Peptides against a protein of PDB entry 7BDX. Designs and how they scored, part 137

Target 1, 212 residues: chain A of PDB entry 7BDX
Amino acid sequence: EMGAAACTLLWGVSSSEEVVKAILGGDKALKFFSITGQTMESFVKSLDGDVQELDSDESQFVFALAGIVTNVAAIACGREFLVNSSRVLLDTILQLLGDLKPGQCTKLKVLMLMSLYNVSINLKGLKYISESPGFIPLLWWLLSDPDAEVCLHVLRLVQSVVLEPEVFSKSASEFRSSLPLQRILAMSKSRNPRLQTAAQELLEDLRTLEHN

## One batch from the design tools (peptide; made by RFdiffusion4, then SolubleMPNN)

Design b2_p17_1_s4 (from b2_p17_1, 9 letters changed)
Fold by OpenDDE base, seed 3:
Structure b2_p17_1_s4 (fold): chain B 212 residues (1-212), chain C 212 residues (1-212), chain A 17 residues (1-17)
Amino acid sequence: as target 1 above (212 residues)
Amino acid sequence: as target 1 above (212 residues)
Amino acid sequence: MEEDRRLVEEIGVEARE
């Protein structure tokens, strides 16, 4: 219980740039984010057995960890740190997103996707995650999720790739051949306005790319 | 391990006033500090059996918790919060300081004493802790500690009481009758310059009070 | 440090108790 509470507080205060700088300015950041990845992985692996109560202290802890990563990635120096010094954590997040089934651990998926989106703001980060093995299939796997928030953040991450010619050009063939167009079109008609808008924008971006 | 790491990071960043404000500005502060007290108490109670490795994750966790309390108490709004909303935590700290033997958990005692000293900067805080049952005997018990840092912080806390006439007047009789003068005199000759100075200053303050 | 290309998403105090 105390661990979850402490981690949750750390998550809350990590929304501040100054706090992120303080976290990263110490000698403990590397170890912390290493253990973070391991903890998240252990949690996801534990789901294969007993349906852990989603409201458990363990779940809250992992959510807070994912939130911290997201908030760190929201800051320029945090992105640089993650991309340069904590690549294993990014690999772990990508792997865990692949391991989780549609509808499984929705909140965690959202947080992890938000973290990846933030990382993608940095060109080096975008390159790193987009060049990860199975990245394109992973996007489509995630886009099959029934949850609108999951899909929204997937679409945003896809848009991050599409809007960067240097990155998109490397995977354009695979991207085009595997694009779940019907799914995106369906999302463009969603009752969720955020999802609807994101899907529409992506479709517009894709149309622009096909004409160029 | 992850809990200790998270709590340690939270401790580190709590040195910032803005972080303390962020911690306290949320709806989770009360619960967090309640659990903090319970966790610290549980740890100290666990020491009666197996000599917990002082370097355990559990010890590190508790040190970080005590550090967080100290840092919160270093800020005006933090003192107000502790004194108004987390009195049980202060009671717990006082109790734990009484439960620990001389030389036992020195680092934790130092942190707890630092927190109490910070709380004592607030007049309401000073009143609260000084009016706690057994406060005067507790000070002398702690002053018998072989550790110079423990003794230093005890002397500072005693000085906080002595320098506040409204508080000192209430306990002056008990204070004078139980004052370990020989111990303080011995400390005034310490090779530790900080301890030496603190003891000398307290002796001067006490002399001034006897002449008034 | 590379310049930020887009708006960032931050997660505040949203944690389940």
Scores: peptide ipSAE 0.025, ipTM 0.818, DockQ to the pose 0.152; fails the geometry check
Fold by OpenDDE base, seed 1:
Structure b2_p17_1_s4 (fold): chain B 212 residues (1-212), chain C 212 residues (1-212), chain A 17 residues (1-17)
Amino acid sequence: as target 1 above (212 residues)
Amino acid sequence: as target 1 above (212 residues)
Amino acid sequence: MEEDRRLVEEIGVEARE
């Protein structure tokens, strides 16, 4: 319980750039983010058997960890730190997103996708995650999720790839051959306005690329 | 392990006034400080049987909690919060300081004494802790500790009482009758310069009070 | 220049007692 409370407070204050800089300026950051990845992995591995109550202290703890990673990735120096010093954590997040079934741990998926999106704002981060083995299949796997918020953040991550020619050109053939166009078209008709807009914008970006 | 790492980071960033304000401005602060007191109490109660390794994750976790309380108490709004909304935590700290034997959990004692000293900067806080049952006997119990850093922070807390006439007048008779003068005189001859200075200053303050 | 497209999450759900 105390761990979840402390982690929740740390998550809240990590919304500040100054706090992120303070976290990263200390000698404790490397160990913290190493253990963070291990803890998230252990939690996800524990889900295959026991329906962990979504509102458990353990769930709250892991959500707060994912929130902290997201908030660190939201800051330029945080992205630099994650991409340079915590690649194992990024690999773990990608792995966990692949291991989770559609509809499983929705809140955690959203936070992890938000963190990857934030990392993708950095060209080095975008290159690293997009060059990860199975990244394109992972995007399509995640886009099959019934949760609109998961799909929204997947679409945003796909946009980050599409809008960067240096990254997109490396995977353009695989991307075009495997693109779930019908699924994205269906999302462009969603009642969720954020999902609808993201799908429409992505479709426009894709059309622009086909004409070039 | 992850709890200790998160709490350690929260301790580090809580050195900032802005972070303390952010912690207290949220709806999570009350619960956090409530659980903090319970966790520290549980830890101290667990020590009577097993020699917990001073460097255990559990010890580090509780030290970080005490450090957070200290840093919150270092800020004016933090003192106000503790005195107004977390009196149970202050009572717990006083109780734990009484329950710990001389030489037991030195680092925790120092952090708890630092937090009480910071609270004593606020007149309302000083009144509250000094009017606590057994406060004067507790000071003398703590002053018997073989650790110079424990004794230093006890002397500083005693000074906070002596330097506030409104507080000192209420306990002056008990204070004068129970004062371990020989112990304080011995500390004024300590090789530890901080302890020596604190003992000398307190002796000067006490002499000034006897002439009035 | 990095675009200010950052996503920030404030505070999660309260941990249950």
Scores: peptide ipSAE 0.023, ipTM 0.816, DockQ to the pose 0.164; fails the geometry check
Fold by OpenDDE base, seed 5:
Structure b2_p17_1_s4 (fold): chain B 212 residues (1-212), chain C 212 residues (1-212), chain A 17 residues (1-17)
Amino acid sequence: as target 1 above (212 residues)
Amino acid sequence: as target 1 above (212 residues)
Amino acid sequence: MEEDRRLVEEIGVEARE
């Protein structure tokens, strides 16, 4: 209980750039983010196939951890830190996104996807995550999720790849051969306006690349 | 482990006034400080007479909590919040200081005393803690501690009382009748220069009050 | 990508008793 409360407050204050700088400027950042990855992994392993979000202190704690990572990744120095010094955490996030079933831990998936999206703002970060083994299959796996927010953040991450020629060129063949076009087209007709817009934009970006 | 790491970071960043304002401006401050008191109390109750500081995740977590309280109390709005909305926490701190044996949890005692000293900067806070049942006996109990840092912070808190006529007048009779003068005199000869100075200043303040 | 597109999660999950 107390851990969740403390971590929740840390999550809230980590929305401040100055707090992120303070976290990273300390001698404890490396250890914190290392343990964060381990804790998130342990949580996912403990779910034993439960597809429901747990209303537990543990789940809330893990949400807060994922939120902290997201907020750190939202800051330039935070992205640099994660990409240079916390690659294990990024690998863990990618792994966990692959390990979770459709509909399982929806909020956690969203937060992890948001963190990866923020990391993708840095070209070095985008290169790192996109060169991760199984990255493209992972995107399509996640796009099969029934949750609109999960799908939205997947589409945003896909767009980050598509909009970066240096990254997209490396994976273009695999990307084109495996693209779930029908799924994206279905999302472009979603009642969720955010999902609809993201899918439409991605389809437009893809069409532009087919003509070039 | 993760809880201690998160709380340690929260402690570190709580040294910022802006972070304290962010914590208190949120809707979670009341709950956090309520659980903080409960957690600290549970820890002290779990010590089963051990006078050694524990090098455990739990002890480190509780140190961080006490540190957060201290940092919050260092800020004007934080003092106001604690005195108005978290009196249970202040009562708990006073209780725990009485429950701990000499030499037991020295670092925790120091942090709790620092928090009370910070609270005493506010006249309302000083009134509240000084009107707590057994406050004066508690000061003398704590002054029997073999640790110089504990004694230093006790002397500082005693000085806060002595320097406030409105507060001191209410307890002057009890204070004078129970004052461990010989102990304070011994501290005025300490090899610790901070303790020596604090004891000397307090003795001077007391002499001034005897002539008025 | 533009840094203004960053995602910040300001509201943490409320800890339950």
Scores: peptide ipSAE 0.040, ipTM 0.810, DockQ to the pose 0.186; fails the geometry check
Fold by OpenDDE base, seed 4:
Structure b2_p17_1_s4 (fold): chain B 212 residues (1-212), chain C 212 residues (1-212), chain A 17 residues (1-17)
Amino acid sequence: as target 1 above (212 residues)
Amino acid sequence: as target 1 above (212 residues)
Amino acid sequence: MEEDRRLVEEIGVEARE
């Protein structure tokens, strides 16, 4: 319980850029983010058996960790740090997103996807995650999620790839061949306005790329 | 391990006034500080049997918690919060300082004493802790510690009482009757310059009070 | 350091329950 409370407070204060800089300026950042990945992984591995109550201290702790990663990735120096020094954590997040089934741990997926989206703001970060093995299949796997928020953040991450020519060109063939167009079209008609907009924007971006 | 790492980061960033304000501005502060007291108490209770390695994750965690309390108490709104809303934590700190033997958990004692000293900057805080049952005997118990840093912070806390006439007058009789003058005099001759100075200042303050 | 090219998503103070 105490760990979850402390981590939740750290998450809250990490919304400040200055706090992120303070976290990273210390010699403990590397260890912290290393253990973060392990903790998140351990949590996800524990799910295969017990319907863990979403409101458990463990769940809150892992959510807070994912939130901290997101807030770190929201800042330029944080992105640089993650991409340069915490690649294992990024790999872990990508793996965990693949390990979780559609509808499973929605909140964690959202937070992890938000972190990856923030990482994708950095070209180096975008290159790293987009060149990860199975990245494109992972996006489509995640788009099969019934949750609108999960799908929203997946679409945003897809958009990050599509909007960067240097990145998109490398995977354009695989992207075009596997694109779940009907799924995206369905999302563009969603009752969720955020999801609807994200899907529409992506469809427009894709059309623009087909004509260039 | 993860809890200790997170708490240590929270401690580090809590050195910022803005971070303290952010911690307190949330609805989680009360719960956090409530659990903090319980966690510290649980740790101290665990010491009666095993020589816990000072470098354990548990020790680090508790030190970080005490550090957070100290940093919160360093800020005016933090002192107000602790005195108004987290009195149980203050009571716990006072109790734990009494439960620990001289030479036992020196680092924790120092951190806890630093927090109480910061609380003593606030007149309401000083009143609260100084009126706690056994406060004066506790000060003398702590002054028996062989550690110079422990003694330093005890002397500083004693000075906080002595420098506030409204507080000192209430306990002046007990204070004068139980004052370990020979111990304080010995400290005024310490090779530790900080301890020496603190003891000398206190002796001067006490002399001034005897003449008024 | 690279200039931010996209919108940043920060998590609020409130933890998701």
Scores: peptide ipSAE 0.033, ipTM 0.810, DockQ to the pose 0.103; fails the geometry check

Design b2_p17_2_s1 (from b2_p17_2, 7 letters changed)
Fold by OpenDDE base, seed 3:
Structure b2_p17_2_s1 (fold): chain B 212 residues (1-212), chain C 212 residues (1-212), chain A 17 residues (1-17)
Amino acid sequence: as target 1 above (212 residues)
Amino acid sequence: as target 1 above (212 residues)
Amino acid sequence: MKGLLASELFPKGLLAS
């Protein structure tokens, strides 16, 4: 309980750029993010296929941790820190996104995907995550999720890859051969306006890349 | 471990005024401070007379909690929050300071005393803590501590009482009858310059009150 | 570009650092 409360407050204040700098300026940041990955991994492993009650202290704690990672990655120095000093955490997030089944831990998936999207704003971060083994299959696995918010954040991450020629060129063959075009086209017709827009934009970006 | 790391980071960033308002502006603050008191109490009860290793995760966690309380009490809205909404926490801090033996948990005592000093900056806070049962005996109990930092923060709290006529007048008889004058005089000769100064100032304040 | 925020708020006194 106490840990979850403290982490929730830390998550809340991490929306400030100055707070993120303060978190990273201390000697405890490295340890914090190391244990964060382990804690998230332990939580996901404990699910054993069960639906974790979203209101449990453990769930709230893990959500707060994922929220902190997201908010740290939202800032330039936070992205640089994660990419330089917390790669294991990024690897863990990628792994956990693969381990979770469609519809399982939706809120946590969204937070983890938001963190990866934020990391992808940094070219070094985008390179790192996109060069991770199984990254392209992972995107399509996640895009099979029934949840619109999960799919939205997957599409944003795909867009970050597509919009960076230096990254896209390395995986272009795999990307084109495995692209779930019918799924993206279906999303472009979604009743969810955010998902609809993201899918349309991605389809436009992909068309532009085929004509250049 | 993770809870201690998160709490330590929250403690670090709580040095910011903007962060304390953020902590208090959320709906989680009330619960956080409630559980904080319980956690600190549980820790002190678990000591069973043993010297807790200051480097333990549990110790670090409790130190961070006490640090957060101190930093929250450092600001006007934080003092008002504690005095209005977290009186049980203040009562717990007073109780725990009484339960600890001289030389036991020195760092925690310092943090708790700092929090009470910060609360005492608010007249409402000073009234509340000074009207607590056994407050004057508690001050003298704590002033018997062999640690100079503990004694320094006790003297600061005593000074806050003495400098507020509306508070001092209510306890003046008890205060004068039980005042460990020889102990304070000994502290005014301390090799610790901070303790020496605080004891000298308090002796001057007391002399002024006897002549007016 | 600022990333996506998950957010909470506020203020200052004597700091235990």
Scores: peptide ipSAE 0.171, ipTM 0.729, DockQ to the pose 0.298; fails the geometry check
Fold by OpenDDE base, seed 2:
Structure b2_p17_2_s1 (fold): chain B 212 residues (1-212), chain C 212 residues (1-212), chain A 17 residues (1-17)
Amino acid sequence: as target 1 above (212 residues)
Amino acid sequence: as target 1 above (212 residues)
Amino acid sequence: MKGLLASELFPKGLLAS
């Protein structure tokens, strides 16, 4: 309980740029983010056996950790730190997103996808994530999720790849050959306005790339 | 491990006046400080059986909790919060200071004494703490500690009482009758300059009160 | 560009450094 409460408060305060700088300026940042990856991995591995209530202290703790990672990645210095010094954590997040089934741990998936999106704001971060083995198949696996927020954040990450010619050109053949176009077209007709808009914008960006 | 790491980072960032306001502005503050008291109490109760290494993750966690309480109490709004909404935590700190033996858990004692001193900066906080049952005997019990930093923070708390006539007048008879004058005089001759100064100032304040 | 944020912030006393 107490660890989850402390981590939740740390998550709450990590929305400030000054707090992110203070976390990163300390000698404890490297250890903290190393243990963060291990803790999230241990939690996801434990889901196969025990139906952990989504509202459990352990779940709240892991959500707070993923929230902290997201908020750190929201800042330029935080992205630089993660891409330079915490690549193992990024690799862990990519792995965990693959290990989770559609509809499983939706809140955690959303936070992890938000963290990857934030890292992708930097070209160096986008290159690192997009060059990860199985990245394109992972995006399509995640896009099969029944949750609209998961799908929204997948579409945002896909858009980050599509909008960067230097990144997109490396995987353009695989991307075009495996694109779940019917699924994205269905999302462009969603009753969820955020998902609808994101799918529509991505379809427009893809059309622009086919005509060039 | 992860809980201690998160709590240690929260402690580090709680030195900011913008980081205590957001802890207190959140709906989670009351629960956090309630669990904090319980966690510190559980740790102190566990010391009678298992020689927990002072460098254990559990010890580091409890030190970080006490550090957060101290940093919250360092701010006017934090003192007001603790005195109005977290009195049980203050009572727990007073109890734990009594439960610990001289020389036991020195770092925790120092942090708890610093938190009480910070609360005593507000007249309302000083009144609350000084009106606690056994407060004066507790101060003398703590002043028997072989650690100079423990004794220093006890002397600071005694000084807070002595410098407030409205508080001192209520307990002046008990204070004068039980004052470990020889111990304070010995501290005024300490090789520790901070302890020496604090003991000397307190002796001067006491002399001024005897002549008025 | 500022990333997606998830949280809130806090203030100072005797700092336990």
Scores: peptide ipSAE 0.167, ipTM 0.725, DockQ to the pose 0.309; fails the geometry check
Fold by OpenDDE base, seed 5:
Structure b2_p17_2_s1 (fold): chain B 212 residues (1-212), chain C 212 residues (1-212), chain A 17 residues (1-17)
Amino acid sequence: as target 1 above (212 residues)
Amino acid sequence: as target 1 above (212 residues)
Amino acid sequence: MKGLLASELFPKGLLAS
């Protein structure tokens, strides 16, 4: 209980740029993010056996950890830190997103996708995650999720790849050959206005790239 | 491990006024400080049986909690919050300071005394802690500690009482009748310059109050 | 660019570092 409460407070305050700078300015940041990856991995591995109550202290703790990673990645120096000093955490997030079944741990999946999107704002971060083994298949696996918020954050990550020529050119063949076009077209007709807009914008960006 | 790492980061960043504001602005602060008191109490109660390694994850966690309370009390709104909304935590700190033997958990004792000193900067806080049952005997119990840093923070808390006429007048009879004058005189000859100065200043303040 | 956030606010005394 106490650890989850402390981590929840740390998550809340990590929305401040000055707090993220203070987190990263200490000698404890490396250890914290190393243990974060291990803790998130341990939690996701435990889900295959026990119906862990989604409202458990453990779930709240892992959500707070994912929230902290997201908020750290929301600032330039935080992205630089993650991409330079905590690559194993990024690898862990990518792996856990692959291990989670469609509809499983939706809240955690959204937070992890938000963290990867924030990392993708940095060209070095986008290069790192897009060059990860199985990245393109992972995007399509995640886009099969029934949850509109998961799909929205996947579409944002796809758009970050599509809008960066240096990254998109390396994966363009695999991307185009595996693109779930009918799924994206269905999302462009969603009742969720954010999902609808994101899918429509991505379809327009893809059409523009076919004509160039 | 992970809880202690998160709490240590939260302690480090809580040295910022803006971070303390962010901690207290959330709906989780009340729960956090309630569990903090319980966690600190549980730790101190466990010391009577097991030689808990002072360097354990549990010890570091409790030190971080006491550090957070100190840093929250270091700002005006943090003092107001503790005195208005977390009085049980202040009662717990006073109790734990009484339960700890001379020379036991010196680091924790210093952090708790620093938190009470910070609370004493607020007149409402000073009134609350000084009106607590056994407060004056507790000060003398703590002043019997062999550690110079413990004694220094006790002398600061005693000085906060002595320098506030509205508070001192209520306890003046009990205070004067139980004052460990020979102990304070010995501290005024300490090789620790901070302890020496604090004891000398308190002796001067006490002499001034006898002549008025 | 600034990334996505979650947040809330209060004021100062002695620091334990």
Scores: peptide ipSAE 0.167, ipTM 0.729, DockQ to the pose 0.308; fails the geometry check
Fold by OpenDDE base, seed 1:
Structure b2_p17_2_s1 (fold): chain B 212 residues (1-212), chain C 212 residues (1-212), chain A 17 residues (1-17)
Amino acid sequence: as target 1 above (212 residues)
Amino acid sequence: as target 1 above (212 residues)
Amino acid sequence: MKGLLASELFPKGLLAS
């Protein structure tokens, strides 16, 4: 319980850039983000055995950790820190997103996808995650999720790749050959306005790239 | 481990007034400080059974909690919050200081005494703690500690009482009848310069009050 | 671009038991 309470407070204050700078300026940041990855991995591994209730103290603790990672990645110095000094955490997040089944731990997936999107704002971060083994298959696996928020954040990651010519050119052949166009077209007709907009924008970006 | 890491980061950033304001402005502050008291109490109760190593993850977690309380109490809005909305935590700290034997958990005692000293900077806080049952006997119990840092922070609390006429007048008879003058005089001759100074200043303040 | 903040995704109440 107390660990979850402390982590939740730390998550709440991590929305401030000055708090993120204070976290990163300390000698404990590296250790904290290393243990964060291990804790998230241990939690996901525990789900294959016991149907853990999503509202458990452990679930809330892991969600707060993923929230902290997202908020740290929301600022420039946080992205730089993660991409330079906490690559193992990024690798862990990519692995966990692959290990989770469609519809499993939706809230955690959304937070992890938001963190990867924030990392992708930095070209070095986008290069690092897009060059990860199985990254494109992972995007399509995640886009098969029934949850609209998961799909929204996947489409944002896909857009980050598509909008960077240096990154897209490296994967353009694999991307074009495996693109779930019918799924994205279905999302562009979604009743969810956020998902609808994200799918429409991505389809416009893709059409522009086919004519160039 | 992860809870202790999160709490330790929260402790590190709690040295900022803006972070303390963000912690207190959240809807989670009351719950966090309630659980803080319970966690500190559970830890102290566990010490009577097992010789827990001071460098355990649990010990570091509880020290970080006491550090957060101290840092929150270091600022005006934090003192106001503790005295108005977290009195149970102050009562718990006073109780735990009484339950701990001389030489036991010195680091935790120092942090708890620092938090009470910070609370005593506010006249409302000083009134609240000084009117607690057994407060003056507790000060002399704590002043029997062999540790110079414990004794230093006790002398600072005693000075906070002595320097406030409204508080001192209520307890002046009990204070004068039980004052460990020989112990304070011995501290004024200490090789520890911080303890020596604090004991000398308190003896000067006491001499001034005897002539008025 | 401004990063996404995760602050709004969780209700305010974690208790320690």
Scores: peptide ipSAE 0.143, ipTM 0.706, DockQ to the pose 0.194; fails the geometry check

